# Peptides against a protein of PDB entry 2AZE, part 84

Target 1, 148 residues: chain A of PDB entry 2AZE
Amino acid sequence: AQECQNLEVERQRRLERIKQKQSQLQELILQQIAFKNLVQRNRHAEQQASRPPPPNSVIHLPFIIVNTSKKTVIDCSISNDKFEYLFNFDNTFEIHDDIEVLKRMGMACGLESGSCSAEDLKMARSLVPKALEPYVTEMAQGTVGGVF
Target 2, 101 residues: chain B of PDB entry 2AZE
Amino acid sequence: GRLEGLTQDLRQLQESEQQLDHLMNICTTQLRLLSEDTDSQRLAYVTCQDLRSIADPAEQMVMVIKAPPETQLQAVDSSENFQISLKSKQGPIDVFLCPEE

## One batch from the design tools (peptide; made by RFdiffusion4, then SolubleMPNN)

Design b1_p16_1_s3 (from b1_p16_1, 7 letters changed)
Fold by OpenDDE base, seed 5:
Structure b1_p16_1_s3 (fold): chain B 148 residues (1-148), chain C 101 residues (1-101), chain A 16 residues (1-16)
Amino acid sequence: as target 1 above (148 residues)
Amino acid sequence: as target 2 above (101 residues)
Amino acid sequence: MISREQLEQARKELAK
């Protein structure tokens, strides 16, 4: 009886670890797809234009975005060496990391929200190694957990 | 019996976790390859047009922050105060403003 | 074109 109880505790521990790792893997896959898709898009765009974009027109990863209403008053305090910044707003703001920006740009093909078309899914699959394709498929279907 | 069933379940979960770890290793390897490829890093950028699709500078102020790794970010967003604090340990922080169209 | 540090109009130096 005690042995069975110990094994049940261990089973629950392992199930929780697997669930956490599944979430981590999904995020990693989305990052990979988003990055590769972004690079592919930009490569194609530069080839079509026969030149790279002006240096002051692009933001290289990594970065974060802060947005707020244009009516929001912002006070900024900066150290002399630019190591420290303090922003004070008189209204609400939003913060987005580069991965979230890429997702909203559609670079993850809508896979993050399960809103990818068949064409989007095909693109997503093409941007990952073969071993990850089944997992991408399950992510699109919302049936993660049956890959292994 | 119950013991045998639980033992078998644990073995199956172990195999599943090992397979999951394998997939994660494959994925992290791909990400490292991207980070080590100079051409990929050169092409890893967004434009002002991209940012406008997320937040229109005509209606929103869009600020871009490029900070060194391990920079501390603290944000307070409440009815009482709205504040962002950035503290870098490895170098200066760069701030950009996305222009209107 | 992206303008660098246009918010410096509201910049205040942090005391060290």
Scores: peptide ipSAE 0.027, ipTM 0.878, DockQ to the pose 0.036
Fold by OpenDDE base, seed 2:
Structure b1_p16_1_s3 (fold): chain B 148 residues (1-148), chain C 101 residues (1-101), chain A 16 residues (1-16)
Amino acid sequence: as target 1 above (148 residues)
Amino acid sequence: as target 2 above (101 residues)
Amino acid sequence: MISREQLEQARKELAK
Protein backbone atom coordinates (compact mmCIF):
# COMPACT_ATOMS: atom_id res chain seq x y z
CA ALA B 1 0.00 0.00 0.00
CA GLN B 2 0.98 3.60 -0.51
CA GLU B 3 1.03 4.22 3.21
CA CYS B 4 3.46 1.39 3.80
CA GLN B 5 5.63 2.66 1.00
CA ASN B 6 5.69 6.12 2.53
CA LEU B 7 6.64 4.71 5.89
CA GLU B 8 9.43 2.68 4.36
CA VAL B 9 10.82 5.80 2.78
CA GLU B 10 10.63 7.54 6.11
CA ARG B 11 12.29 4.59 7.82
CA GLN B 12 15.18 4.72 5.42
CA ARG B 13 15.45 8.45 5.89
CA ARG B 14 15.63 8.10 9.64
CA LEU B 15 18.12 5.27 9.45
CA GLU B 16 20.38 7.39 7.34
CA ARG B 17 20.06 10.31 9.71
CA ILE B 18 20.90 8.11 12.66
CA LYS B 19 23.90 6.75 10.84
CA GLN B 20 25.14 10.24 10.19
CA LYS B 21 24.67 11.21 13.81
CA GLN B 22 26.54 8.10 14.88
CA SER B 23 29.50 9.18 12.82
CA GLN B 24 29.32 12.64 14.28
CA LEU B 25 29.17 11.30 17.80
CA GLN B 26 32.14 9.04 17.22
CA GLU B 27 34.18 11.95 15.98
CA LEU B 28 33.13 14.08 18.93
CA ILE B 29 34.10 11.32 21.32
CA LEU B 30 37.49 10.97 19.67
CA GLN B 31 38.02 14.70 19.92
CA GLN B 32 37.06 14.71 23.57
CA ILE B 33 39.37 11.84 24.38
CA ALA B 34 42.22 13.28 22.38
CA PHE B 35 41.93 16.73 23.93
CA LYS B 36 41.60 15.49 27.47
CA ASN B 37 44.42 13.04 27.03
CA LEU B 38 46.64 15.74 25.58
CA VAL B 39 45.89 18.09 28.43
CA GLN B 40 46.53 15.35 30.93
CA ARG B 41 49.83 14.45 29.31
CA ASN B 42 51.04 18.00 29.25
CA ARG B 43 49.91 18.70 32.78
CA HIS B 44 51.84 15.72 34.01
CA ALA B 45 54.88 16.62 31.96
CA GLU B 46 54.94 20.16 33.25
CA GLN B 47 54.57 18.93 36.80
CA GLN B 48 57.48 16.58 36.35
CA ALA B 49 59.60 19.31 34.82
CA SER B 50 58.44 21.78 37.44
CA ARG B 51 58.06 24.35 34.69
CA PRO B 52 56.16 24.95 31.50
CA PRO B 53 57.89 24.38 28.20
CA PRO B 54 59.50 27.28 26.41
CA PRO B 55 56.87 29.36 24.64
CA ASN B 56 58.41 28.91 21.24
CA SER B 57 58.59 25.16 21.62
CA VAL B 58 54.86 24.53 21.73
CA ILE B 59 52.00 24.91 19.30
CA HIS B 60 48.61 25.56 20.80
CA LEU B 61 45.51 24.22 19.18
CA PRO B 62 44.05 24.86 16.73
CA PHE B 63 46.54 24.37 13.94
CA ILE B 64 47.08 22.67 10.64
CA ILE B 65 50.16 20.78 9.53
CA VAL B 66 51.47 20.65 6.00
CA ASN B 67 54.33 18.34 5.19
CA THR B 68 56.19 17.54 2.00
CA SER B 69 59.55 16.24 0.93
CA LYS B 70 62.49 18.48 1.67
CA LYS B 71 63.20 18.28 -2.02
CA THR B 72 59.87 19.85 -2.84
CA VAL B 73 60.14 23.37 -4.16
CA ILE B 74 57.66 25.68 -2.55
CA ASP B 75 56.57 29.03 -3.87
CA CYS B 76 54.70 31.09 -1.31
CA SER B 77 52.74 34.26 -1.89
CA ILE B 78 51.50 36.15 1.10
CA SER B 79 49.29 39.20 1.32
CA ASN B 80 50.49 42.28 3.11
CA ASP B 81 48.14 41.73 6.01
CA LYS B 82 48.76 37.98 6.11
CA PHE B 83 45.10 37.32 5.45
CA GLU B 84 45.87 35.36 2.33
CA TYR B 85 48.47 32.72 1.53
CA LEU B 86 49.15 30.85 -1.66
CA PHE B 87 51.53 27.92 -1.73
CA ASN B 88 52.61 26.25 -4.92
CA PHE B 89 54.46 22.97 -4.69
CA ASP B 90 56.24 21.07 -7.41
CA ASN B 91 55.34 17.78 -5.78
CA THR B 92 52.75 16.16 -3.55
CA PHE B 93 52.06 17.30 -0.01
CA GLU B 94 50.04 16.19 2.97
CA ILE B 95 47.68 18.20 5.13
CA HIS B 96 46.75 17.21 8.64
CA ASP B 97 44.47 19.03 11.02
CA ASP B 98 45.17 19.11 14.71
CA ILE B 99 42.75 16.28 15.45
CA GLU B 100 44.51 14.00 13.02
CA VAL B 101 47.82 14.96 14.55
CA LEU B 102 46.50 14.07 17.98
CA LYS B 103 45.23 10.76 16.69
CA ARG B 104 48.60 9.93 15.18
CA MET B 105 50.17 10.86 18.47
CA GLY B 106 48.01 8.23 20.09
CA MET B 107 45.98 10.74 22.03
CA ALA B 108 42.76 9.04 20.99
CA CYS B 109 44.13 5.80 22.40
CA GLY B 110 43.83 4.02 19.08
CA LEU B 111 40.08 4.16 19.38
CA GLU B 112 39.87 5.85 15.99
CA SER B 113 40.83 2.61 14.29
CA GLY B 114 38.75 0.41 16.52
CA SER B 115 41.88 -1.26 17.78
CA CYS B 116 43.33 -0.42 21.14
CA SER B 117 44.99 -2.29 23.95
CA ALA B 118 43.27 -2.97 27.21
CA GLU B 119 45.18 -0.13 28.77
CA ASP B 120 44.27 2.22 25.96
CA LEU B 121 40.64 1.29 26.32
CA LYS B 122 40.81 1.88 30.03
CA MET B 123 42.29 5.30 29.41
CA ALA B 124 39.69 6.14 26.82
CA ARG B 125 36.87 5.17 29.14
CA SER B 126 38.33 7.26 31.91
CA LEU B 127 38.27 10.35 29.74
CA VAL B 128 34.55 10.37 29.00
CA PRO B 129 31.45 10.71 31.13
CA LYS B 130 29.93 7.52 32.40
CA ALA B 131 27.09 7.72 29.92
CA LEU B 132 29.52 7.55 27.02
CA GLU B 133 31.54 4.60 28.25
CA PRO B 134 29.37 1.97 26.60
CA TYR B 135 29.73 3.75 23.29
CA VAL B 136 33.49 3.91 23.71
CA THR B 137 33.47 0.19 24.32
CA GLU B 138 31.50 -0.38 21.16
CA MET B 139 33.92 1.76 19.22
CA ALA B 140 36.83 -0.26 20.51
CA GLN B 141 35.13 -3.46 19.47
CA GLY B 142 34.13 -2.10 16.11
CA THR B 143 30.53 -2.89 16.82
CA VAL B 144 29.14 0.60 16.46
CA GLY B 145 26.34 0.74 13.98
CA GLY B 146 23.51 -0.90 15.76
CA VAL B 147 20.31 0.90 16.47
CA PHE B 148 19.84 1.88 20.09
CA GLY C 1 0.76 -6.67 9.61
CA ARG C 2 3.27 -4.76 7.55
CA LEU C 3 1.86 -1.41 8.55
CA GLU C 4 2.09 -2.21 12.22
CA GLY C 5 5.62 -3.42 11.78
CA LEU C 6 6.73 -0.28 10.04
CA THR C 7 5.02 1.87 12.61
CA GLN C 8 6.84 0.01 15.34
CA ASP C 9 10.13 0.40 13.52
CA LEU C 10 9.65 4.12 13.27
CA ARG C 11 8.91 4.36 16.96
CA GLN C 12 12.04 2.40 17.75
CA LEU C 13 14.10 4.59 15.48
CA GLN C 14 12.70 7.65 17.15
CA GLU C 15 13.74 6.35 20.53
CA SER C 16 17.16 5.45 19.19
CA GLU C 17 17.65 8.90 17.75
CA GLN C 18 16.59 10.49 21.01
CA GLN C 19 19.14 8.41 22.86
CA LEU C 20 21.75 9.33 20.31
CA ASP C 21 20.91 13.01 20.64
CA HIS C 22 21.26 12.71 24.37
CA LEU C 23 24.72 11.22 24.06
CA MET C 24 25.72 13.89 21.59
CA ASN C 25 24.55 16.57 23.96
CA ILE C 26 26.65 15.08 26.71
CA CYS C 27 29.66 14.96 24.45
CA THR C 28 29.29 18.49 23.13
CA THR C 29 28.86 19.73 26.67
CA GLN C 30 32.14 18.15 27.64
CA LEU C 31 33.88 19.75 24.71
CA ARG C 32 32.43 23.13 25.60
CA LEU C 33 33.58 22.76 29.17
CA LEU C 34 37.05 21.94 27.95
CA SER C 35 37.09 24.93 25.65
CA GLU C 36 35.94 27.20 28.44
CA ASP C 37 38.56 25.99 30.88
CA THR C 38 41.51 28.34 30.73
CA ASP C 39 43.92 25.88 32.22
CA SER C 40 42.93 23.20 29.76
CA GLN C 41 43.40 25.56 26.86
CA ARG C 42 46.80 26.51 28.19
CA LEU C 43 47.72 22.86 28.17
CA ALA C 44 46.21 22.13 24.78
CA TYR C 45 49.42 22.14 22.80
CA VAL C 46 51.77 19.90 20.93
CA THR C 47 55.52 20.18 20.70
CA CYS C 48 57.90 19.97 17.81
CA GLN C 49 58.86 16.62 19.21
CA ASP C 50 55.28 15.51 18.77
CA LEU C 51 55.33 16.65 15.18
CA ARG C 52 58.56 14.79 14.57
CA SER C 53 56.83 11.66 15.74
CA ILE C 54 54.28 11.87 12.95
CA ALA C 55 56.34 13.57 10.25
CA ASP C 56 60.09 13.40 10.65
CA PRO C 57 61.57 16.78 9.78
CA ALA C 58 64.73 14.99 8.81
CA GLU C 59 62.85 13.61 5.84
CA GLN C 60 59.96 16.03 5.52
CA MET C 61 59.48 19.72 5.68
CA VAL C 62 56.77 20.43 8.21
CA MET C 63 54.86 23.68 8.14
CA VAL C 64 52.54 24.77 10.89
CA ILE C 65 49.57 26.93 10.05
CA LYS C 66 47.70 28.83 12.71
CA ALA C 67 44.67 30.47 11.23
CA PRO C 68 41.61 32.16 12.66
CA PRO C 69 38.31 30.32 12.72
CA GLU C 70 36.52 29.80 9.43
CA THR C 71 39.64 30.38 7.42
CA GLN C 72 39.13 29.06 3.94
CA LEU C 73 41.54 26.33 2.92
CA GLN C 74 41.68 25.04 -0.61
CA ALA C 75 44.09 22.34 -1.61
CA VAL C 76 44.87 20.80 -4.95
CA ASP C 77 47.05 17.72 -5.03
CA SER C 78 47.28 16.33 -8.52
CA SER C 79 49.98 15.41 -10.97
CA GLU C 80 49.64 18.76 -12.66
CA ASN C 81 48.91 21.05 -9.76
CA PHE C 82 50.03 21.11 -6.15
CA GLN C 83 48.58 24.10 -4.39
CA ILE C 84 47.30 25.32 -1.05
CA SER C 85 45.28 28.49 -0.74
CA LEU C 86 44.43 30.11 2.57
CA LYS C 87 42.01 32.99 3.00
CA SER C 88 41.14 34.43 6.37
CA LYS C 89 38.40 36.87 7.20
CA GLN C 90 38.99 37.15 10.91
CA GLY C 91 42.66 37.94 11.18
CA PRO C 92 46.17 37.20 10.07
CA ILE C 93 47.42 33.72 9.39
CA ASP C 94 50.68 32.60 10.92
CA VAL C 95 52.86 30.09 9.14
CA PHE C 96 56.17 28.75 10.35
CA LEU C 97 58.40 25.74 9.90
CA CYS C 98 59.08 23.06 12.42
CA PRO C 99 62.78 22.78 13.12
CA GLU C 100 64.57 19.61 12.18
CA GLU C 101 66.09 19.23 15.61
CA MET A 1 56.63 35.91 -2.07
CA ILE A 2 58.54 33.67 0.28
CA SER A 3 61.38 31.64 -1.12
CA ARG A 4 62.70 28.35 0.13
CA GLU A 5 65.52 30.24 1.70
CA GLN A 6 63.09 32.40 3.60
CA LEU A 7 61.27 29.31 4.79
CA GLU A 8 64.53 27.83 5.90
CA GLN A 9 65.26 30.99 7.79
CA ALA A 10 61.88 30.67 9.46
CA ARG A 11 62.84 27.17 10.47
CA LYS A 12 65.98 28.48 12.06
CA GLU A 13 64.08 31.16 13.88
CA LEU A 14 61.68 28.63 15.29
CA ALA A 15 64.59 26.54 16.44
CA LYS A 16 65.96 29.41 18.55
Scores: peptide ipSAE 0.024, ipTM 0.879, DockQ to the pose 0.029; fails the geometry check
Fold by OpenDDE base, seed 4:
Structure b1_p16_1_s3 (fold): chain B 148 residues (1-148), chain C 101 residues (1-101), chain A 16 residues (1-16)
Amino acid sequence: as target 1 above (148 residues)
Amino acid sequence: as target 2 above (101 residues)
Amino acid sequence: MISREQLEQARKELAK
């Protein structure tokens, strides 16, 4: 009885660890797809334009986005060396990292929300190594994390 | 029996975890390769048009923050306090607004 | 899209 109990505890521990790793893997896959898709898009765009965009017209990763209503009053204080910033808002704001921005741009092909069209899924699969394609398919179907 | 079943479950879970580890290693490798590729780095950018697509400056103020690695960001978003604090350890922080057009 | 001047001006405005 005690042995079975010990094994059940271990089983539960392993299940939880696997669940965590699944989440981590999904995020890694989304990042990979988003990055590669972004690079691919920009490469193609620059080729068509026959020139790269002006350096000051683009924002390279990494970055953070903060957005709030245009009606929000913002007080900003900056240190002389620009090492420190303090923003005070009179209303709510949103913070988004670059990965989230890429997702909202569709760079992850809707895989993050299970909203992949057939074309989106094809693109997503094309941006990952062969070994990851089955997992991408599972993500698109929303079946990841199901019963093993 | 119960013991036999649990033992079998653990073996199967071990195999599943090993598979996950392998896939994660592949992903990590791919991301590292992207970070090390100069051309990819050069092309890893968004435009103001991209930002407008997710947060229209006509309705929202959009700030872009570029900070060195290890920069600390502290945010408070409550009914009583709305604040963002940035503290860099490795260099100056750049903050700018995305124009409407 | 974004000009250096616009970005710099925006930063200056925020820094006020």
Scores: peptide ipSAE 0.023, ipTM 0.880, DockQ to the pose 0.033; fails the geometry check
Fold by OpenDDE base, seed 1:
Structure b1_p16_1_s3 (fold): chain B 148 residues (1-148), chain C 101 residues (1-101), chain A 16 residues (1-16)
Amino acid sequence: as target 1 above (148 residues)
Amino acid sequence: as target 2 above (101 residues)
Amino acid sequence: MISREQLEQARKELAK
C-alpha cells in the first residue's frame, strides 16, 4: 500500500537522522573528555610546580596548527593590520585543529580510536555526567550504532 | 501487518531520537559550562612540548595560528597549489613558530 | 617553551 511506502521512506529518513546525531554526540563526548582531561592535567601540573607556566610558554585554546617539512619554503604575506595572511608553500602541509591535537595527545583517553585501557576507560567515564557513562562504554567497545 | 509494524517502528525511533537529543543537550550544557568557567579556560592550554609530541620541530616546522572567531580559513593542498589564506573580521591574527627545543 | 624573543622572531620571519 502507498501508506506503507510512505512510512518506509519516513523510517529511513529517521534512521539517517539518528545516525547523524549519534556521530555528533560521539564527537561532543570526545570534546568534553579531552577538554576536561586537559584542564585536569594542567591543574595538577601547576599544583606540583606551585606556579602557573609563563604566559608566553603556553597556547590557549582555540588554535590551529600547521606543520610542514622544515625544508618547505613558505612565503607569507601579511596585511598591515594583521587581519589577513596568505601563505604559499612549495610542498604539502598539514592542518590540525585544537581538538585533533588533544586527541593525539591522548586527552580523549583513546576513546576516539577504541584504544582504551581499563584505566583509560575509567578516566573517560569520570569526566562525563552519569547519564553519558553508558554511551562512553559503548564507544569504547565500538558498539555504538544501534537504536535504543 | 506491515502497516502496524512500520507504525510501531516509527514510534520507537522517535523515542530513540528523543533520548539522543537529551544526551546531546547534556553534552552541550557541559561544554558551555566549561567555556564559561574562568578557571577552566585559564587551564585550557597546550605547551610546545605537547605540540612536539604531535609534530617534532626537529623534522617539521610547526606553526601556531591564533585567530579571532569567525576567521575565514581557506586551504588548498594540491600538486598545483599549496596555500593557506586567513581573513579575520574581528581582529588581528597571531602566528608564531614552535621552537625546536 | 617559547620565549618572547622567539615568538617575536618567528613573527618577523613570517612577515618578511
Scores: peptide ipSAE 0.022, ipTM 0.879, DockQ to the pose 0.032

Design b1_p16_1_s4 (from b1_p16_1, 7 letters changed)
Fold by OpenDDE base, seed 1:
Structure b1_p16_1_s4 (fold): chain B 148 residues (1-148), chain C 101 residues (1-101), chain A 16 residues (1-16)
Amino acid sequence: as target 1 above (148 residues)
Amino acid sequence: as target 2 above (101 residues)
Amino acid sequence: GISREQLKKAREELAK
């Protein structure tokens, strides 16, 4: 009776932990796909151009982006040998990390939203080790959530 | 009975979690390999064109922040305060706009 | 306040 109740509580706790790890795994898979896809794209582009891009024309990971209206007035102060920055805006802004940028660029092949075409899914599968392919398929189908 | 069933469920959940951990380790290993590969890191970049493709370049200003690891970022976005504070302890922070902007 | 152009300029100046 009480023992069964204790085990049921533990079962629920483990189920929740597994759910959290599933989310973490999905994010890791998306990151891997996005990074590898980005590298592949750029490698191909540089080969086609027969040269690397100008050094100051690209932004290497990691980075974050702040975007706001061009009409927004920004006050910027930099101190302590550029160790500290303070930005004051007169209107709203948005912050995005590099992973989100890659997703919006389609580097995750639409897997993040389950919007993979057959070609996208093929690409996604090709960018992960064999052991992860079944999970990629589940992500594309939106069937992730079961306990295997 | 019920006890035996629950006990079996817990054992199965443990096995499932171990499988997840294994897959996660594979992922983290792959990411680490990418971070350790010089050529991959050289090619791990976006262009200003990429950034403009995800934001309206006619209406939006895009500011790029390159900060060392463990940089503290504080952001306030409210009607009375719109502020971003950056504090690094590992080196200088670089903030810039795309040259084509 | 500063515009985006001024922001870039300010950064460059402060970085000296």
Scores: peptide ipSAE 0.089, ipTM 0.893, DockQ to the pose 0.030; fails the geometry check
Fold by OpenDDE base, seed 4:
Structure b1_p16_1_s4 (fold): chain B 148 residues (1-148), chain C 101 residues (1-101), chain A 16 residues (1-16)
Amino acid sequence: as target 1 above (148 residues)
Amino acid sequence: as target 2 above (101 residues)
Amino acid sequence: GISREQLKKAREELAK
């Protein structure tokens, strides 16, 4: 009985670890799709324009975004070497990373929320190696967790 | 029996985790390939128009932060304190607004 | 840039 109990504890531990890795894998897949889709979009746009955008008009990854009301007063203290920043706001703010920005731009094809059209799913599948396609399909259907 | 069943389950879970690790390795490899491709990195950008599409600049101010790896970020958002602290040990931090702003 | 983990922790703190 004690041995069975020990094994059940271990079983639960492994199940939780697998669940965590599944979440990590899904994020990695979304990052890959988003990045490749972004690159593809920009390549096409530059080809159509027959020129790259001005250097100061684009923001290269990685980055984060902080947004707040234009009415928010911000006090910014910067060290001389720019190694340290301190921002004090008089109102609420939001922070978003580049991946979240890409998702909101639709670069992950709606896969992050299971809102893929047939065309979106086709695009998503085309941006991952063959071995990952079944997992992308499961993500789109919300059926992740099957037997590997 | 119950013991044999649990033992079998653990073996199956081990195999499942190995498959999961394999898929994760494939993903990380693909991301590394993107990182190593100069043309891809050149094209890995968003525009101010992109940012405006997800955050209305008419109402919101948008700051962009580009920081070296391992930069520490601390944030407090409460009625009594609204603060962001950035500390880098590997180089300068760049904070800017879109030129259109 | 700022690591995903750092931002995640910051966001978690903000959510409290």
Scores: peptide ipSAE 0.282, ipTM 0.912, DockQ to the pose 0.776
Fold by OpenDDE base, seed 5:
Structure b1_p16_1_s4 (fold): chain B 148 residues (1-148), chain C 101 residues (1-101), chain A 16 residues (1-16)
Amino acid sequence: as target 1 above (148 residues)
Amino acid sequence: as target 2 above (101 residues)
Amino acid sequence: GISREQLKKAREELAK
């Protein structure tokens, strides 16, 4: 009885760990797709323009963005060495990392929400190694969650 | 028996986790390759136009933050306090608006 | 840049 109980505890522990890793893998896949798709887009754009974009017009990863109403008053305090920043707002704000920005740009092909067209799915699959393609398919179908 | 069944289940879960770990290794390897490729890093950028596409430029201001690795971020967004705190230990933090703004 | 985990934690605090 005690032996079985110990195994049940371990079983639950492993199931939870697997669930966590599944979530992590999904995010990693989305990052890979988004990054590769972004690079591909920019490469094509630069080739078509026969020149790189102006240096001041691009923001290289990694970055985060903060957005708020243009009417929001922002007070900024900066240390002398710029190691510390303090922003005070008089209204609500939003923070987004670069991955979220890429997702909103469609760089993850809608895979993040399971809203992939056939073309989106084809693109997503083409941007990952063969071994990851089945998982991409599962993500698109919303069938991730089962045990391998 | 029940014991044998549980033992078998645990073995199967172990195999499943190993497969999952394998997939994660493949994925992290791909990401590392991207980070090590100078051309990919050169092309890993968004434009101000991209940012404007996801945030209404007529209504919103967009602040860009580029910080060194391991920079600490604290944010408070409540009815009484709206604050963002950044603290870097590896270098200066760069904060700017898109030049077109 | 700012780690994904740091931002995740910050967002979790914001959601409270």
Scores: peptide ipSAE 0.277, ipTM 0.912, DockQ to the pose 0.770
Fold by OpenDDE base, seed 3:
Structure b1_p16_1_s4 (fold): chain B 148 residues (1-148), chain C 101 residues (1-101), chain A 16 residues (1-16)
Amino acid sequence: as target 1 above (148 residues)
Amino acid sequence: as target 2 above (101 residues)
Amino acid sequence: GISREQLKKAREELAK
């Protein structure tokens, strides 16, 4: 009886761990697709323009973004060596990482929300190794969650 | 019996987790390849136009932060305190707005 | 840059 209970606890632990890993895997897939798609887009754009964009016109990854209303008053304190920053706002703000930006740009092909068109799904599949294609398909269909 | 059933379930879960680990390893490998490819990193950028497309600069101010690895970020967003703290130990932090802002 | 995990943790704290 006690042995069975111990195994049931372990079973639950493993199930939770698997669930967490599924989430992590999905994020990794989205990152991969987003990055590769971004690189592909920019490569094509630069080829068409026959030149790279001006250096100060682009923001290289990695980065984060803070957005707030234009009416928000921001007080910024910076250390002399610029190693430390302190921002004080008088209203709410949002923080987004570069991956979230890429997702909102459509670089993940709508896979993050399961809103892929046929063409989006085709693109997404083309940007991952063959072994990951079935999982991409499941993500697009919203069928991820089963234990395999 | 119950014990045998649970034992079998655990074996199946172990196999499932191993498969997940394998897929995750494939993903992380691909990401590492991207990070190690100089040309890919050169092309890994967004434009101010991209940012404007997702965050209307007419309504929102967008601040970009580029910080060295291992930079510490702390944020508070409550009714009484709205604050972001950044602390780097590996170099200066760069904060800027897009030129049209 | 700032670690994705660090940012995730920060966001989680903000959500609380």
Scores: peptide ipSAE 0.285, ipTM 0.912, DockQ to the pose 0.693

Design b1_p16_2_s1 (from b1_p16_2, 5 letters changed)
Fold by OpenDDE base, seed 3:
Structure b1_p16_2_s1 (fold): chain B 148 residues (1-148), chain C 101 residues (1-101), chain A 16 residues (1-16)
Amino acid sequence: as target 1 above (148 residues)
Amino acid sequence: as target 2 above (101 residues)
Amino acid sequence: TKLYKIVHPFAKLVPL
């Protein structure tokens, strides 16, 4: 009946939202872990060195990275107020946000790929609230995706 | 029948979504706490060595972009056009190169 | 062509 069809449409809508929210939650967890792990690493390093790093030796979040071959020719046009930039490359380039950089640095403990060691998993769990620990475990096991 | 089954499924999906929303709220709260903590923000940095570890400095040039929130980035990466456009409405954009080894 | 918005506190690239 028409009522059943309406409910089927709503069911599909809800399933899609749930799928999206699952993905968003996973990303939020990874961001949290990566950020806290980074802060922890740097805090420890500064304590060991008994000083902060030189200001020009570090890049604070947020940032974007663009990488390309050293052989790539780049032309840059900048507005007078530096509100607008235009880069032209003669070859391909890659763009990475800071979150991706942190993941590649291992700050997310390999959780993003489900390739956590026991120690990495322990670290990851320690960096999230208790309520999120089961989800971290599911991510590490690759069992995320079910409706609960 | 089918109607009763669908109704039950929708109730279950609603409960699942509410649980997800709760977990997401916990996550966003933690992230907000981090964003509001001055010490955490001070320590939220990577080094040039970190960047070199993820992009081979022998072969790759690494450019760093510091832009205000809501900055628009347009990227074109095709066989005949390789371009990045940045447009900020909230302040100047800073761009610099990661130093070579 | 890809259009993104930079979202803080991270510089996350979000599609427009």
Scores: peptide ipSAE 0.411, ipTM 0.915, DockQ to the pose 0.863; fails the geometry check
Fold by OpenDDE base, seed 2:
Structure b1_p16_2_s1 (fold): chain B 148 residues (1-148), chain C 101 residues (1-101), chain A 16 residues (1-16)
Amino acid sequence: as target 1 above (148 residues)
Amino acid sequence: as target 2 above (101 residues)
Amino acid sequence: TKLYKIVHPFAKLVPL
């Protein structure tokens, strides 16, 4: 009886660990797709333009963005070595990491929401190794979470 | 019996986790290769137009933060306090505003 | 109050 109880505890622990790893894998896949898609987009754009964009017009990864109303008053304090920043706002703000930005740009092909079009899914599959394609399909279908 | 069933479940979960680990390794390897590829690094950028599509600078001020890894970011967004604190230990932080146009 | 760290290669905000 106790052995069964111990195994039940272990089972639950393993299930939870697997669930966490599944979440991590999904995020990694989204990152991979987003990154590759971004690179592909930019490569194509530069080829079409026959030149790279102006240096000051692009922001290389990694980055974070903060947005707030243009009416928001911002006070900024910066350390001498620029190791520390303090921003005070008089109103609400939003913070987005580059991954979120890429997702909102559609670089993850809508896979993050499991609402990919057929074309988006095709693109997503093409941007991962074959071994990951089934998982991408499951993500698109919203069926991720099953035990392997 | 119950014991046999649980034992079998644990074996199956172990196999599942191993498969998962394998997939994660593949994915991590791909990301590493991408991050190490100079051409990919060069092309890994967004434009002001991209940012405008996410947060329209006509209505929103967009600030860009480029910080070293492991930089600490503290955000307070409440009715009483609206604050962002950045602390880096690995180098300087660069902050700039995106132009409206 | 939310506390994050920035994780590379992406600037992923990870809760602390």
Scores: peptide ipSAE 0.262, ipTM 0.905, DockQ to the pose 0.865; fails the geometry check
Fold by OpenDDE base, seed 1:
Structure b1_p16_2_s1 (fold): chain B 148 residues (1-148), chain C 101 residues (1-101), chain A 16 residues (1-16)
Amino acid sequence: as target 1 above (148 residues)
Amino acid sequence: as target 2 above (101 residues)
Amino acid sequence: TKLYKIVHPFAKLVPL
């Protein structure tokens, strides 16, 4: 019947939307874990140090990085107000946002790749509200994707 | 019948999506609180050593870009052109190298 | 050519 066909279309639409939201939630969880873990790490480090890090030695979020070979020639044009930048390279480059940097640093506890040790998982769970802990567990097991 | 089954499925999917939205709201709230916390802001940093762990300055030049929200970044990486364009509408862009380089 | 937008509070690159 036409009614069943319409409902089937809606069902598929909702399934796709849920899938998208699941992906978004996973990313948000990783961001939260990475951020809190970074803050915790730095707090501990500063407590153990005789002095805080020099102001110009640290890079506060948010940031992105561009890396290229030291042999790469870079030409840079900057507007007077510094609102516009143009970089020309003579070779390939890489761009990484801060989230990616934090993940590569292990700040997300390996949760992003499902490579959590028991200690990593414990840390990850401790860095989210209780309501999110089951989801963190599912992420670590690679079992996210079902309807709940 | 099929109609009843589909109707039930849609109700269950609605409940699932509502739960998902709830979890997302919890998460986004936590992120906002973190971003607004002065102590967290002060401690939300990486070091040059951290960056060296992913891109060694001995072999790679590491450029740091701090740009306002909604800044547009255009990247062209091909054999014909290697280019990055940044356009901000909300303030100046800061670009620098790690001091240890 | 790839066009991105920098999204805060993280500097997440979002395709445009």
Scores: peptide ipSAE 0.376, ipTM 0.913, DockQ to the pose 0.874; fails the geometry check
Fold by OpenDDE base, seed 4:
Structure b1_p16_2_s1 (fold): chain B 148 residues (1-148), chain C 101 residues (1-101), chain A 16 residues (1-16)
Amino acid sequence: as target 1 above (148 residues)
Amino acid sequence: as target 2 above (101 residues)
Amino acid sequence: TKLYKIVHPFAKLVPL
């Protein structure tokens, strides 16, 4: 019946929305873990060194990274107010946001790829509120969708 | 019947979505707390050594871009053109190399 | 051509 068809359309719409929210939640969890883990690492390092790093030796979040071969010629044009930049390269380049950098550094404990050791999973769980721990476990197992 | 089944499914999906929303709210709250904590912000950094692990400066040049929110980034990466354009509406953009380079 | 916006608190590249 037409009524059933309408409800089936609505059901599909809700399922898709839930799927999108699950993806968003996973990313938020990874961001939280990565950030907290980074802060913890640096805190420990500074304690061991008994001093903070030189101010110009570190890059604070947020940032974007562009990398290319050292042989790449780069032409840069900058507006007077520095609101606009134009870079021209003679070869390929890569762009990475800070979250990607943190993930590659292992700050997300390998949770992003399901490559968590038991210790990694323990760390990941310790960096989120209790309410999120079950979801972290599901992410590590690759079984997200069993909870909802 | 089918109608009753679909109606029940929709109610269950609504409950599931509400649970997701709750978890997302918890997570966003945690992120906000981190962003507002001055000590966390002070410690939220990477080093040139960290970046070397991602892109070895012996082989790669690493450019760092610090831009305000909503900055537009356009990238063209093709055999004909290799270009990045940045346009900010909220403030200046800072671009620099790692000091160890 | 790829077009992004930068989103804070992280410098997340979001496609436009």
Scores: peptide ipSAE 0.251, ipTM 0.904, DockQ to the pose 0.859; fails the geometry check

